# Peptides against a protein of PDB entry 6EJA, part 106

Target 1, 276 residues: chain A of PDB entry 6EJA
Amino acid sequence: VEYMPANPVRIAFVLVVHGRASRQLQRMFKAIYHKDHFYYIHVDKRSNYLHRQVLQVSRQYSNVRVTPWRMATIWGGASLLSTYLQSMRDLLEMTDWPWDFFINLSAADYPIRTNDQLVAFLSRYRDMNFLKSHGRDNARFIRKQGLDRLFLECDAHMWRLGDRRIPEGIAVDGGSDWFLLNRRFVEYVTFSTDDLVTKMKQFYSYTLLPAESFFHTVLENSPHCDTMVDNNLRITNWNRKLGCKCQYKHIVDWCGCSPNDFKPQDFHRFQQTARP

## One batch from the design tools (peptide; made by RFdiffusion4, then SolubleMPNN)

Design b2_p19_2_s3 (from b2_p19_2, 9 letters changed)
Fold by OpenDDE base, seed 3:
Structure b2_p19_2_s3 (fold): chain B 276 residues (1-276), chain A 19 residues (1-19)
Amino acid sequence: as target 1 above (276 residues)
Amino acid sequence: SEEDLNDSFAESEEEELLK
């Protein structure tokens, strides 16, 4: 029997989806759906079929909404961060959705805990933020991520323009682009006009794979730095052997890795329990 | 020019989360 908190947290799940993987999305949605949570879904501007399918789902559930705006996102694109930031703003403006945590998901991501376990855990640690760091040499991370390079997203391509410097006085960090953020930190990122947030938004608008580093870096350099937990409480099907083949060179002037879609044989991993 | 390989650190997520 899981602990039932007196004031359980409510979660805003933000789904950023593209392509034709409607069946996979449906499976993932069914696995994470609960009446007490909120679901905000962004469908790529080019994925019209998927958009129609998602709209049908949103009409069936009062706690499911689709973004009225749609971006054309590419792998590694800076626009992905813009998508999250705009979604955060939208969710904060939805006064009828009293969410406590922001969680991003894709079709290739699953929670490793049951809803009850997740809610119990987050209710206990409601003042914390959960981001998984790379846990390696930071200089190597910067080089491999291309954080010292300037990128421009234009015409469905990430153009490498040249070298750049990391802002002085900023401790850069990153790792997973999957995170669990409390409402307070999301409010800070969305509405703060301090030098940190302003500079980081500008810096990361020209960054490759910005979601893997932006929130880590902002959090660790912010007044909220003591709220960081180095765990994202999720399983991502990340097969390096398959995902790291420079397959995106045609859209990014960089070689990188991407998560793979889950297969039915991977479902056994979703039953695993993890402790922070 | 030589292109660097993005060493995505998400590869260790599953192992770390299951601890």
Scores: peptide ipSAE 0.016, ipTM 0.519, DockQ to the pose 0.476; fails the geometry check
Fold by OpenDDE base, seed 5:
Structure b2_p19_2_s3 (fold): chain B 276 residues (1-276), chain A 19 residues (1-19)
Amino acid sequence: as target 1 above (276 residues)
Amino acid sequence: SEEDLNDSFAESEEEELLK
């Protein structure tokens, strides 16, 4: 018997999209769309065709909006975190959208649960935040992620400028850049003026792949640290053989792996696969 | 799982990535 909550949570889905994959986006959108949730879509500044397509979709649904601002986002870029942070602020200022959870999505990542299951689960654990950690040695993680390196995003490139130190007294953590955050924590990240949030926003503005570590680190060092759950409830389409070839070396002064976009044949896994 | 991480590598590990 599936738990049916009396006060079901409503979700703000944030989609960050780029390129010419309008058909893929349409398929994904149709798969995740529900009338009780909210969809806020950022289209890369360079993707004008896609932007026009997304605007057309947004006009058809009252619970779908497109960011009036657009950033040029690159793999590993600090601007991705800026996109999320600005989207969070926008969503908090939308008084007509009473969302309870923030969830980011791309074509390479899907929730592993049906809408009903996801809503039931989050309604039961509405005070929790879901962030998946790397599960490795922390020192090794820092080195591999380049957290001890200073990066500058400029001219659609992440430039490695030199070495840096991790701030003292901060327990750094990270892992997946796919997360489920409750409104309370999003409010904290958006509006808090404490030293933690201020310093971390500055630190991560010069960080490679900042979304994989920023929210983890802020949460674990905050008064909300007891709300962390080491699970993001996602299925990610990983093909390491294809995704780990330094394919982004021309964009970032670093090598890394990336997930692959889901294909239509992959959709059948979403309802059948349980996250270990 | 570890599959949720976009594994990043230092430039010195480029040879390992290409294997």
Scores: peptide ipSAE 0.019, ipTM 0.550, DockQ to the pose 0.116; fails the geometry check
Fold by OpenDDE base, seed 2:
Structure b2_p19_2_s3 (fold): chain B 276 residues (1-276), chain A 19 residues (1-19)
Amino acid sequence: as target 1 above (276 residues)
Amino acid sequence: SEEDLNDSFAESEEEELLK
């Protein structure tokens, strides 16, 4: 018997999409759609066809909106963090959408629980934030992430400008760029003017793959640090043979890996993965 | 080089899928 919460949490799903994969997006949307949740979709500025398709969807559902602004994002670009931060602000300003959790999604990442299970779980732990840490040597993580390097996003490229120092007194952490954040923490990230948030926003505006580390680092160094759970409740389709061939060297002055979009045949893997 | 490779959390996620 699944636990049925008396006051179930409502989720704001943020989808950052690009390309022409309208059918894939439609499949994903159908899989995650629920009338009690909210869906805020950002379409890459260059993906006009997809934007038109998403707009059609948003007109059919009152709990689906599309960002009126659009970013041109690249793999590893700092602009991706800007996209999330602006989306968070927008969602907080939508007084008609009383969401409790922020969850970002892509075609390469799905929640490992059914909607009912996810809602039940988050309703029980509504005061917690779920970010998966790398779980490795932190010094190695910093090096591999290039956190001690300065990057500039310009002309659809991430330029490596040189070395930099991590701010003193900050414990840097990171891992998955897929997270579940409660509204309270999102409010803190969005509206706080403390030194931590201000400094980290500046620092990560020149960071490669900022979403993999920004929220972890801010949370762990914030007054909300005790709310962290080292789990993002997700399944991500990884295949190093496909995703780790330095395929982005033409875009980023760094070598990196990328998750693969889920294919229909990959859905069988959901049944084989242990659920938290 | 190792210092120029961003794993993008790939190793950890693959391990999770194999559990």
Scores: peptide ipSAE 0.035, ipTM 0.656, DockQ to the pose 0.692; fails the geometry check
Fold by OpenDDE base, seed 1:
Structure b2_p19_2_s3 (fold): chain B 276 residues (1-276), chain A 19 residues (1-19)
Amino acid sequence: as target 1 above (276 residues)
Amino acid sequence: SEEDLNDSFAESEEEELLK
């Protein structure tokens, strides 16, 4: 028996999908779908087949929408952050979707709790933001992430242009690119005109893997810094032997790791709750 | 080189949540 909160939070799940993995998306959707949550799906501009499939799903469910705009994203590309930021703006403008939390998902990363557990937990800590930090030497993190390097996304490639300095007075942090953000912080990131948000948006538009650091850095340097929780409540199908190689060197002037997609047998840690 | 490879952080996430 799980605790039922009096005012349960509603979640906006943002999915950024690409390729032809319709079956994987269907499995994920089946696993995470709930009538009380919202699902906003961005399909890569080049993935027309998948886009058609997702549109069909969105027509069947009132709480599922597809972005009317589509970006051509690449691994590690700065455009991924743009995708999240634009989706956040869209979601804030959807007055008929009263969501409380923003959660990004992929086929490679899932919440480790059941829906009821997740909702109960977030309802208890609705004023907090959940981002997992690297937990290591920050200087080493900056170097390994290439945060002190200038990148340009152009022609489906992340070009390394040279060195740069971290903005003065900013404490950079980062880690996982999977996060749980409350609506209040999303509003701040979306609409604030302060120097922090403005400068960080500019800085991270030339950053490799920006989603792994942008929200951490903005949050920790913002008036909302006290809402930081160093946990993203995720389970990732991570296999370093398979994922940690220069597999994306052809599209980015850097090397990195990527998680593997979940298989049906991996869903034992995330169970769907009440369905009609 | 080590400096040209971003760290993976997902491995530690599961361990911390299971504690």
Scores: peptide ipSAE 0.023, ipTM 0.540, DockQ to the pose 0.460; fails the geometry check

Design b2_p19_2_s4 (from b2_p19_2, 7 letters changed)
Fold by OpenDDE base, seed 1:
Structure b2_p19_2_s4 (fold): chain B 276 residues (1-276), chain A 19 residues (1-19)
Amino acid sequence: as target 1 above (276 residues)
Amino acid sequence: SEEDINDAFAEAEEEEEAA
C-alpha cells in the first residue's frame, strides 16, 4: 500500500515537443496524465501539425495548456533555456494553477515510476530541488561542455565565437538537463534581481547546452544551495547513449559531449527538427 | 481516464486530417 500523503504535491509538467511524433506524445501523455497535475506544452515553431493536435487536446482538459508563444529550438541551442525560463514565468503567473514542482519532459520520454510513487516522494521532500551532477572532474566538465567558449544562436545554428572566462566566484556545475525544481526556487530564478541570477542569465544566453548547467550553477551559488539533491530521480527511461560523435556539427560548432549528451531520444528529436 | 485521452487524440487527428 503506497503511502498517501496528507498534502500531496501538484506537479507542473513542462513538455517541450517537436516533429510529428503525435503517437509517441500520446503514449507519454497517457502515462503521466493525472487530474491533479498541470501540463504546459511548448510545440516547436516549425511543428504546425503537432501544434494543432496539442491545441485540440488542451481544449478538452482544463489542466492542459499550450504556450501562446513558440520558439524554433535547435540541439544545444540557448533558446531551449529561454523556453524553460519563459515557461516558468508563465506558470508562476497562472494563479489558478497551484503547482508545487516543475518537471521538464520531451515527447520521447517515458516514465519509469508511478504517479503515486512520484507524488509520495516529492511530498516528503517538497523543499528540495533535484538536479543530477556530472559526477566527474569539474574542469573536465567545463571543457567538454564548452562553458569556457562563447556561442551565439543564429540562423538555426550555434556559432562558436571565441573564448570566454567563467565569472569569478561562481562555482559552475551541471549534468543532466532533466530536473525537478520546487516552486520556491523557480520563483527565485524568475523574479530575483540579484547579481547571481542576472549574470547567469546573461552568461547562459551564449552557452551551448545551457539547460545542463544553468539551474545547477544558479542553485549551488544561491541562498537556496542547501536544497540541492544530486539526483533527478530517473523519472524517465533513458535510452542508451549514441556516443560522443559530431553528428550534430551541422547545427552546432562543437564536438564535445557530456555524459548526458547524445541520447537516442535527442537524436530522434533533432532529426525531425533538422528536416526542412 | 485513458479512454478520454485516447478520444482526445483521436479527435485531434481527425480534425487535422479534415483540414
Scores: peptide ipSAE 0.041, ipTM 0.596, DockQ to the pose 0.015; fails the geometry check
Fold by OpenDDE base, seed 2:
Structure b2_p19_2_s4 (fold): chain B 276 residues (1-276), chain A 19 residues (1-19)
Amino acid sequence: as target 1 above (276 residues)
Amino acid sequence: SEEDINDAFAEAEEEEEAA
């Protein structure tokens, strides 16, 4: 019998979706939906059909909202980080949604635990932040991620402009772009005016795959550094063979890896014990 | 419920087809 906490955490799920993957979104939404959580969905600016569908769903559920703003996001684009940051601000301003944790999701991501297990775990560790590190040599990570390169997102492309220096005194880290962040840290990232947050927001606005490193780097260099847990509690299908073949060279002037979409069979690994 | 979610998406698809 899993311990049911007296004050269970409530989760704000942020979904960044694009294309015509309505069926995939439906499957994912069914798998993660719970009446006690909150769902904030961003639909790519170019995905009007999907946007209409998601709006219709949001009208039927009081704990589902769609971003009133929409960005055109690309794989590896800096705009993805902007999407998360703006979503965080919006969620903090929603006084009627008392969420405790922020969790980002995509069609290529799935929680490794049931809702009850996740809630129980996060309720026990409500003061912690969960970010999965790359677990490799940091210098190699910097080179592979192109963190020492300057990129500009323009016209649905990440342009490599040249070399740059990583700010001195900053310990750069990263890994998975899937994270579980507590409200306190999200507040810090959103509203802090310290040099760390300010400089990192600027730095990562010209970064390839910024979501894989921004939150790690900010957390580890912040007063909240002791709250880091090197685990994101997720199953990510990182197929190196398929994901690292520079498939997006036409969009990004760099080679990187992206997670593969989950197959329907993969959803059987996640069970909901309580569904509305 | 799962059925409610299915219905919501089905309705959304029908509305799109009608538009």
Scores: peptide ipSAE 0.031, ipTM 0.562, DockQ to the pose 0.015; fails the geometry check
Fold by OpenDDE base, seed 3:
Structure b2_p19_2_s4 (fold): chain B 276 residues (1-276), chain A 19 residues (1-19)
Amino acid sequence: as target 1 above (276 residues)
Amino acid sequence: SEEDINDAFAEAEEEEEAA
């Protein structure tokens, strides 16, 4: 008898999608759809076909919405973090969607657990946040991620402007850009005016691959630090062997790769969006 | 249902071809 929790958590799935991967999105959506959850979908500004398709789907399901705003996101772009932060704000303002957890997904993701298993697990640990750390030397991580470098996103490119210092007293961490965040922490990130959140939002607006580090860093340095679980419940088979080839020099002035960032599947998607 | 999702995506593709 699968123990159904007395008060099952409801999940807000935020899908950030781009390109022409409609079939992949359809497959993923079928795999994760449940009537008790919520789906908020951002479609890249350049992906008009996909946007039309997703809009049609959203009209058929009351628990599916599409962002009224659309960003042009690039690989490694700071705008990806902005997309998540704005989505979080939107979801908190949706009073008719009582979600308990925020989970981000891409069209390439596939659930490794059943909905019942996920809900049961999160219902047991509803006060926790699930972020996977890189599990390596932190100084090496900072260097490889370029966190000590200043980047500017402009004209669909991440420009390296120079060196920067990490703010004093901040323990920087990161790893996977896939996370499960409880509503309380999302509220904190969205509405807090404390120095930590304010400074980190500013710092990460000039960061390469900010989603891999922002939430980790904010959580670990916040009053909510005791809620961190070093697990994102996702077996992201990051194929470690994908050597950081500077294949994206035309998009990013950086050749550093986190072993946690590059899925071979992401590579094919980025090639499709980089076409003029 | 899974069928409903398939239908929704199919309808979206048809609308795009008609445009």
Scores: peptide ipSAE 0.036, ipTM 0.591, DockQ to the pose 0.015; fails the geometry check
Fold by OpenDDE base, seed 4:
Structure b2_p19_2_s4 (fold): chain B 276 residues (1-276), chain A 19 residues (1-19)
Amino acid sequence: as target 1 above (276 residues)
Amino acid sequence: SEEDINDAFAEAEEEEEAA
């Protein structure tokens, strides 16, 4: 049910962009921009052209900022999680940006809901965190994600170093790398010094595709576990027909699936997204 | 506005092309 909230949530959108996706970014930005939200954009260190463009755009909007730091991220790289974590810290330190939710996006993403719908929904469930689980058995997930393998990001490559054990007492989970996190949980992840957060940050520093699992795992094993909603309000654009290919074998010592860019033909999938 | 966003990106592209 859509309603007009009395105290609408404000969203910090973290955009992680790379390459020459200026047109895609423009399209997405048009679709998601609202004066009441905040946009924090990280441009890959190697994407200087895009960075210049984004900087110029950011100067025109007070609620758009670009990360002063830039990481060289690769598909599946642990640095992606670092990007999110640092962005979270930055956003928490921005006292002039009173955001309530953290949402990550890429240039290829497109909103499946209107701003009003999203805000209304999140305003109603402002204490919840929205993470979509893989929906498979954990053993299979661990194997497929390589969570029992140690990876090192070096020289724009994820090197598989060997086997590792999942920390004792930790129930691992994961799925989509698209999530909606409330400020409270982001604060916990950012500033907590408990064993869970500390160990998981370390563990996931050597993890392939860490963003698909880190926040899930931390949340579910944390005192905030009761805030978990197994829905990210979007369907990750997995082109099932194309199958999973080792498209990034040259940069990752693992084979996995990567999200595809949204195509008009994929819009029917958005209809399958339900509110929690 | 959408127009403002378009203008912002257009300006960014023009500046990049001029650089």
Scores: peptide ipSAE 0.051, ipTM 0.642, DockQ to the pose 0.015; fails the geometry check

Design b2_p19_3_s1 (from b2_p19_3, 11 letters changed)
Fold by OpenDDE base, seed 4:
Structure b2_p19_3_s1 (fold): chain B 276 residues (1-276), chain A 19 residues (1-19)
Amino acid sequence: as target 1 above (276 residues)
Amino acid sequence: EKEEEEALYGVDFDGRGLP
């Protein structure tokens, strides 16, 4: 029997979607939808067809909203972080949506746990933030992520402009760009005017794949550092053979990997999930 | 359509992001 919390957490799911992944999105949405949660969907500015479809969905559910603003983001673009940050602000300003956790998703994601399991778990650990670290040498991580490089997102391209230094006194960390953040930390990131948040927002506005490192770094260097849990409680369909071919070099002056769409045969991986 | 396809999210390096 699954634990039933007395005060179950409510989740704000932020869905960042693009292209024509309508079927995947619909499937994922159906799988994760619950009346007690909230769904805030950003559709890429260029994905008009998808936007229309998502709007249709949002009109059917009171707890589903679409961002009134839309960004044109690219693979590895700094604008992705902006998307999350703006979404966080929006969600905090939605007083009619009393969410406790922020969870980001893409159309390619699929739940690995039941809603009851997820809610039970997060309700038990509602004061924690779940970010998965890279688990490797940090210096190597910095190099491979290009954190010591200055990037500029412009004209649908991430331009590498030169070298930069990691801010003094900052311990950089990162890993997965999929995270589960509690409201308290989201509030801190959104509204804090301290040097850490201010400097990191500036720093990561010129960073490749900023979502993979920004929240990790901010959290670990913040007064909230003790809330860090090195687990994001999810699985992404990683197939290195397919996703790590530097196929986006034309978009980014760097090389990285992308996740693949889930296939029915991939669902067996969900059985291998572990709780922290 | 081409521009839409270039809007890619959820990218990682070296297969990071696994539970």
Scores: peptide ipSAE 0.017, ipTM 0.547, DockQ to the pose 0.111
Fold by OpenDDE base, seed 5:
Structure b2_p19_3_s1 (fold): chain B 276 residues (1-276), chain A 19 residues (1-19)
Amino acid sequence: as target 1 above (276 residues)
Amino acid sequence: EKEEEEALYGVDFDGRGLP
């Protein structure tokens, strides 16, 4: 439902980008840019050309910043979670950026809603966190995600070291690595010293595809568990047949899945999900 | 490079599943 909020939320968009997709990034950025929001961009350490281009863009806008630190991330790498966590800390320390929501994006993302619609929606549900769960058998999820396996990210590779156990008393969940998190929960994840956050940060530092499960698991086991909405408000083209071909075996000692690009035949899904 | 496949994601806010 769209309405004009009296106290509109402001969004921190965290963009994690790599490669040479400058044109695509520029298009996406123009589509999502608004003066009332904030944009924090991380460029992969290996993408120097893209970094230079992004820096040029950031100099043109006061509400666009580039991370002074850069990580080399790989598909499925634990370093991606580190990137998000450090970005969250940075954003919380930026006192001149009063954001209310954290939203992660890639260069390939594109909004299908207007800014007004997004702001109206999040302003109505400002106390909620939006994380999409896998929607299948949890035991199967654990196995398929390799959560019961220990991984080490080293030399641009995720090494499978052996088996591990899920921590006792923790209800593991996960699904999409695309989420919308409110500032309160981000503060909790960033600054809490309780056993849950401490243990989960340690656990997920050795986890494959950690962003698909970390925030879900922390949220559901935290005092903030009642704020979870099982919807990330995103449309992804998840085709298991096409996305689960072990195409990243050279990077990860595991067979994982990835979403695919939208095709013209996917248009019907946009129509079905575009309206409440 | 990261050697990661890029995908197009649509961001929709239909509110399904909300309380």
Scores: peptide ipSAE 0.014, ipTM 0.474, DockQ to the pose 0.046
Fold by OpenDDE base, seed 2:
Structure b2_p19_3_s1 (fold): chain B 276 residues (1-276), chain A 19 residues (1-19)
Amino acid sequence: as target 1 above (276 residues)
Amino acid sequence: EKEEEEALYGVDFDGRGLP
């Protein structure tokens, strides 16, 4: 008997999308859409066709909105974090959308569970935050992520400027850039003026792939540290052969991997994933 | 069109460092 919560959580899904894959987005949207949730969609500033398509969708559903602002982001760009942070602020200011959880999605990432299962799970753990850590040597992670390097996003490129030190007293962590954050923590990240949040926002504005580490680091060093769960309850389609060829050297002075879009033939994998 | 293709999100480092 699936536990039906008396007070089910409502989710704000933030979709950060780009390119021309309108059909893929439509499929994903249909798969995740529910009347009780909220959908806030950011379309890359350069993706005008996609933006028009998304606007059409937003007009059909009262719980779907498109960001009035649009950023141009690049692979590994610091601007991606800015996109999330601004989206969080917007969502907190939307008093007519009483959401309980923030979940980011892309076309290459899907929740592991059905909507009902996800809602039931999050309703049970509504005070927790779900961030997946790398689970390896942290020192190695720092080096591989280039966290000890200073980057500047300029002219659609992440320029490596030099070395930097991690702020003293901060335990850096990271992993997946896909997370499930409760409203309380989002409020903290958005409105707190403490040294941690202030310093980390500054630090990560010059960081490569900031979304993979910012929220982890802030959470673990914050008064909310006891709310962390090392699980993001989602599946990303990774193919190392396709995604790990340093194909973005022209954009970033670093090598990394990118996730692959899900294909219909990949859906069988969702059924084989272990339950958290 | 090229600019749209360069707008990539959700990346991970494989530890290779500098190209």
Scores: peptide ipSAE 0.019, ipTM 0.548, DockQ to the pose 0.167; fails the geometry check
Fold by OpenDDE base, seed 1:
Structure b2_p19_3_s1 (fold): chain B 276 residues (1-276), chain A 19 residues (1-19)
Amino acid sequence: as target 1 above (276 residues)
Amino acid sequence: EKEEEEALYGVDFDGRGLP
């Protein structure tokens, strides 16, 4: 028997999708859809077919919306962070959607809990933010992520321009780009004019894979630092043999790994991981 | 390829470390 919270949290799921993976998106959507949650979907500017399909879905459900703006995103691009930040702003301005948590998802990522478990858990810890850290040597992380390098997203490419220094007084952290953020922290990130948020937005505008580090860094250096939980409650279809081959080197002046999309045959992993 | 040029992409979580 799962605990039923008196005031269950409502979740804004943000999906950033591209390509022609309509079936994959449908599977994801069916797996996470609930009438009490909200779904805000960004479709890559170049994915017109997918955009049309997603629009059809949004017309069928009152709690599903599609971003009126669309960005052309690339793997590792700084524009991905911009997409999240703009989505956060949009969601905060939607007064008819009283969401409590922001959760980003892709076809390669699933919550490790059932909806009831997730809601119960987040309702209990509604004042916390869930970001998974790398859990290793931070200096090594900075080097491997290229955080001490300056990147520019231009012409569908991440150009490495040179070296840079980490801003003074900032403790950099990061790890997973899949996170669960409470509304209060999202409000802070969106509307704060303090030096931290301002400087970090600028810094991460020239950062590779910014979503893997931006929110971690901002949170840990902010007045909300005590709300951090080193857990993102995710399962990823990770296969380094397939995903770590510098397959995006033609797009990014860096090498990185990428998880694989989940297939129906992979669903057994959810059952194994989501054990009580 | 230098090790320093290999970026991470997310962190898998198997349910460990729950509050």
Scores: peptide ipSAE 0.019, ipTM 0.536, DockQ to the pose 0.065

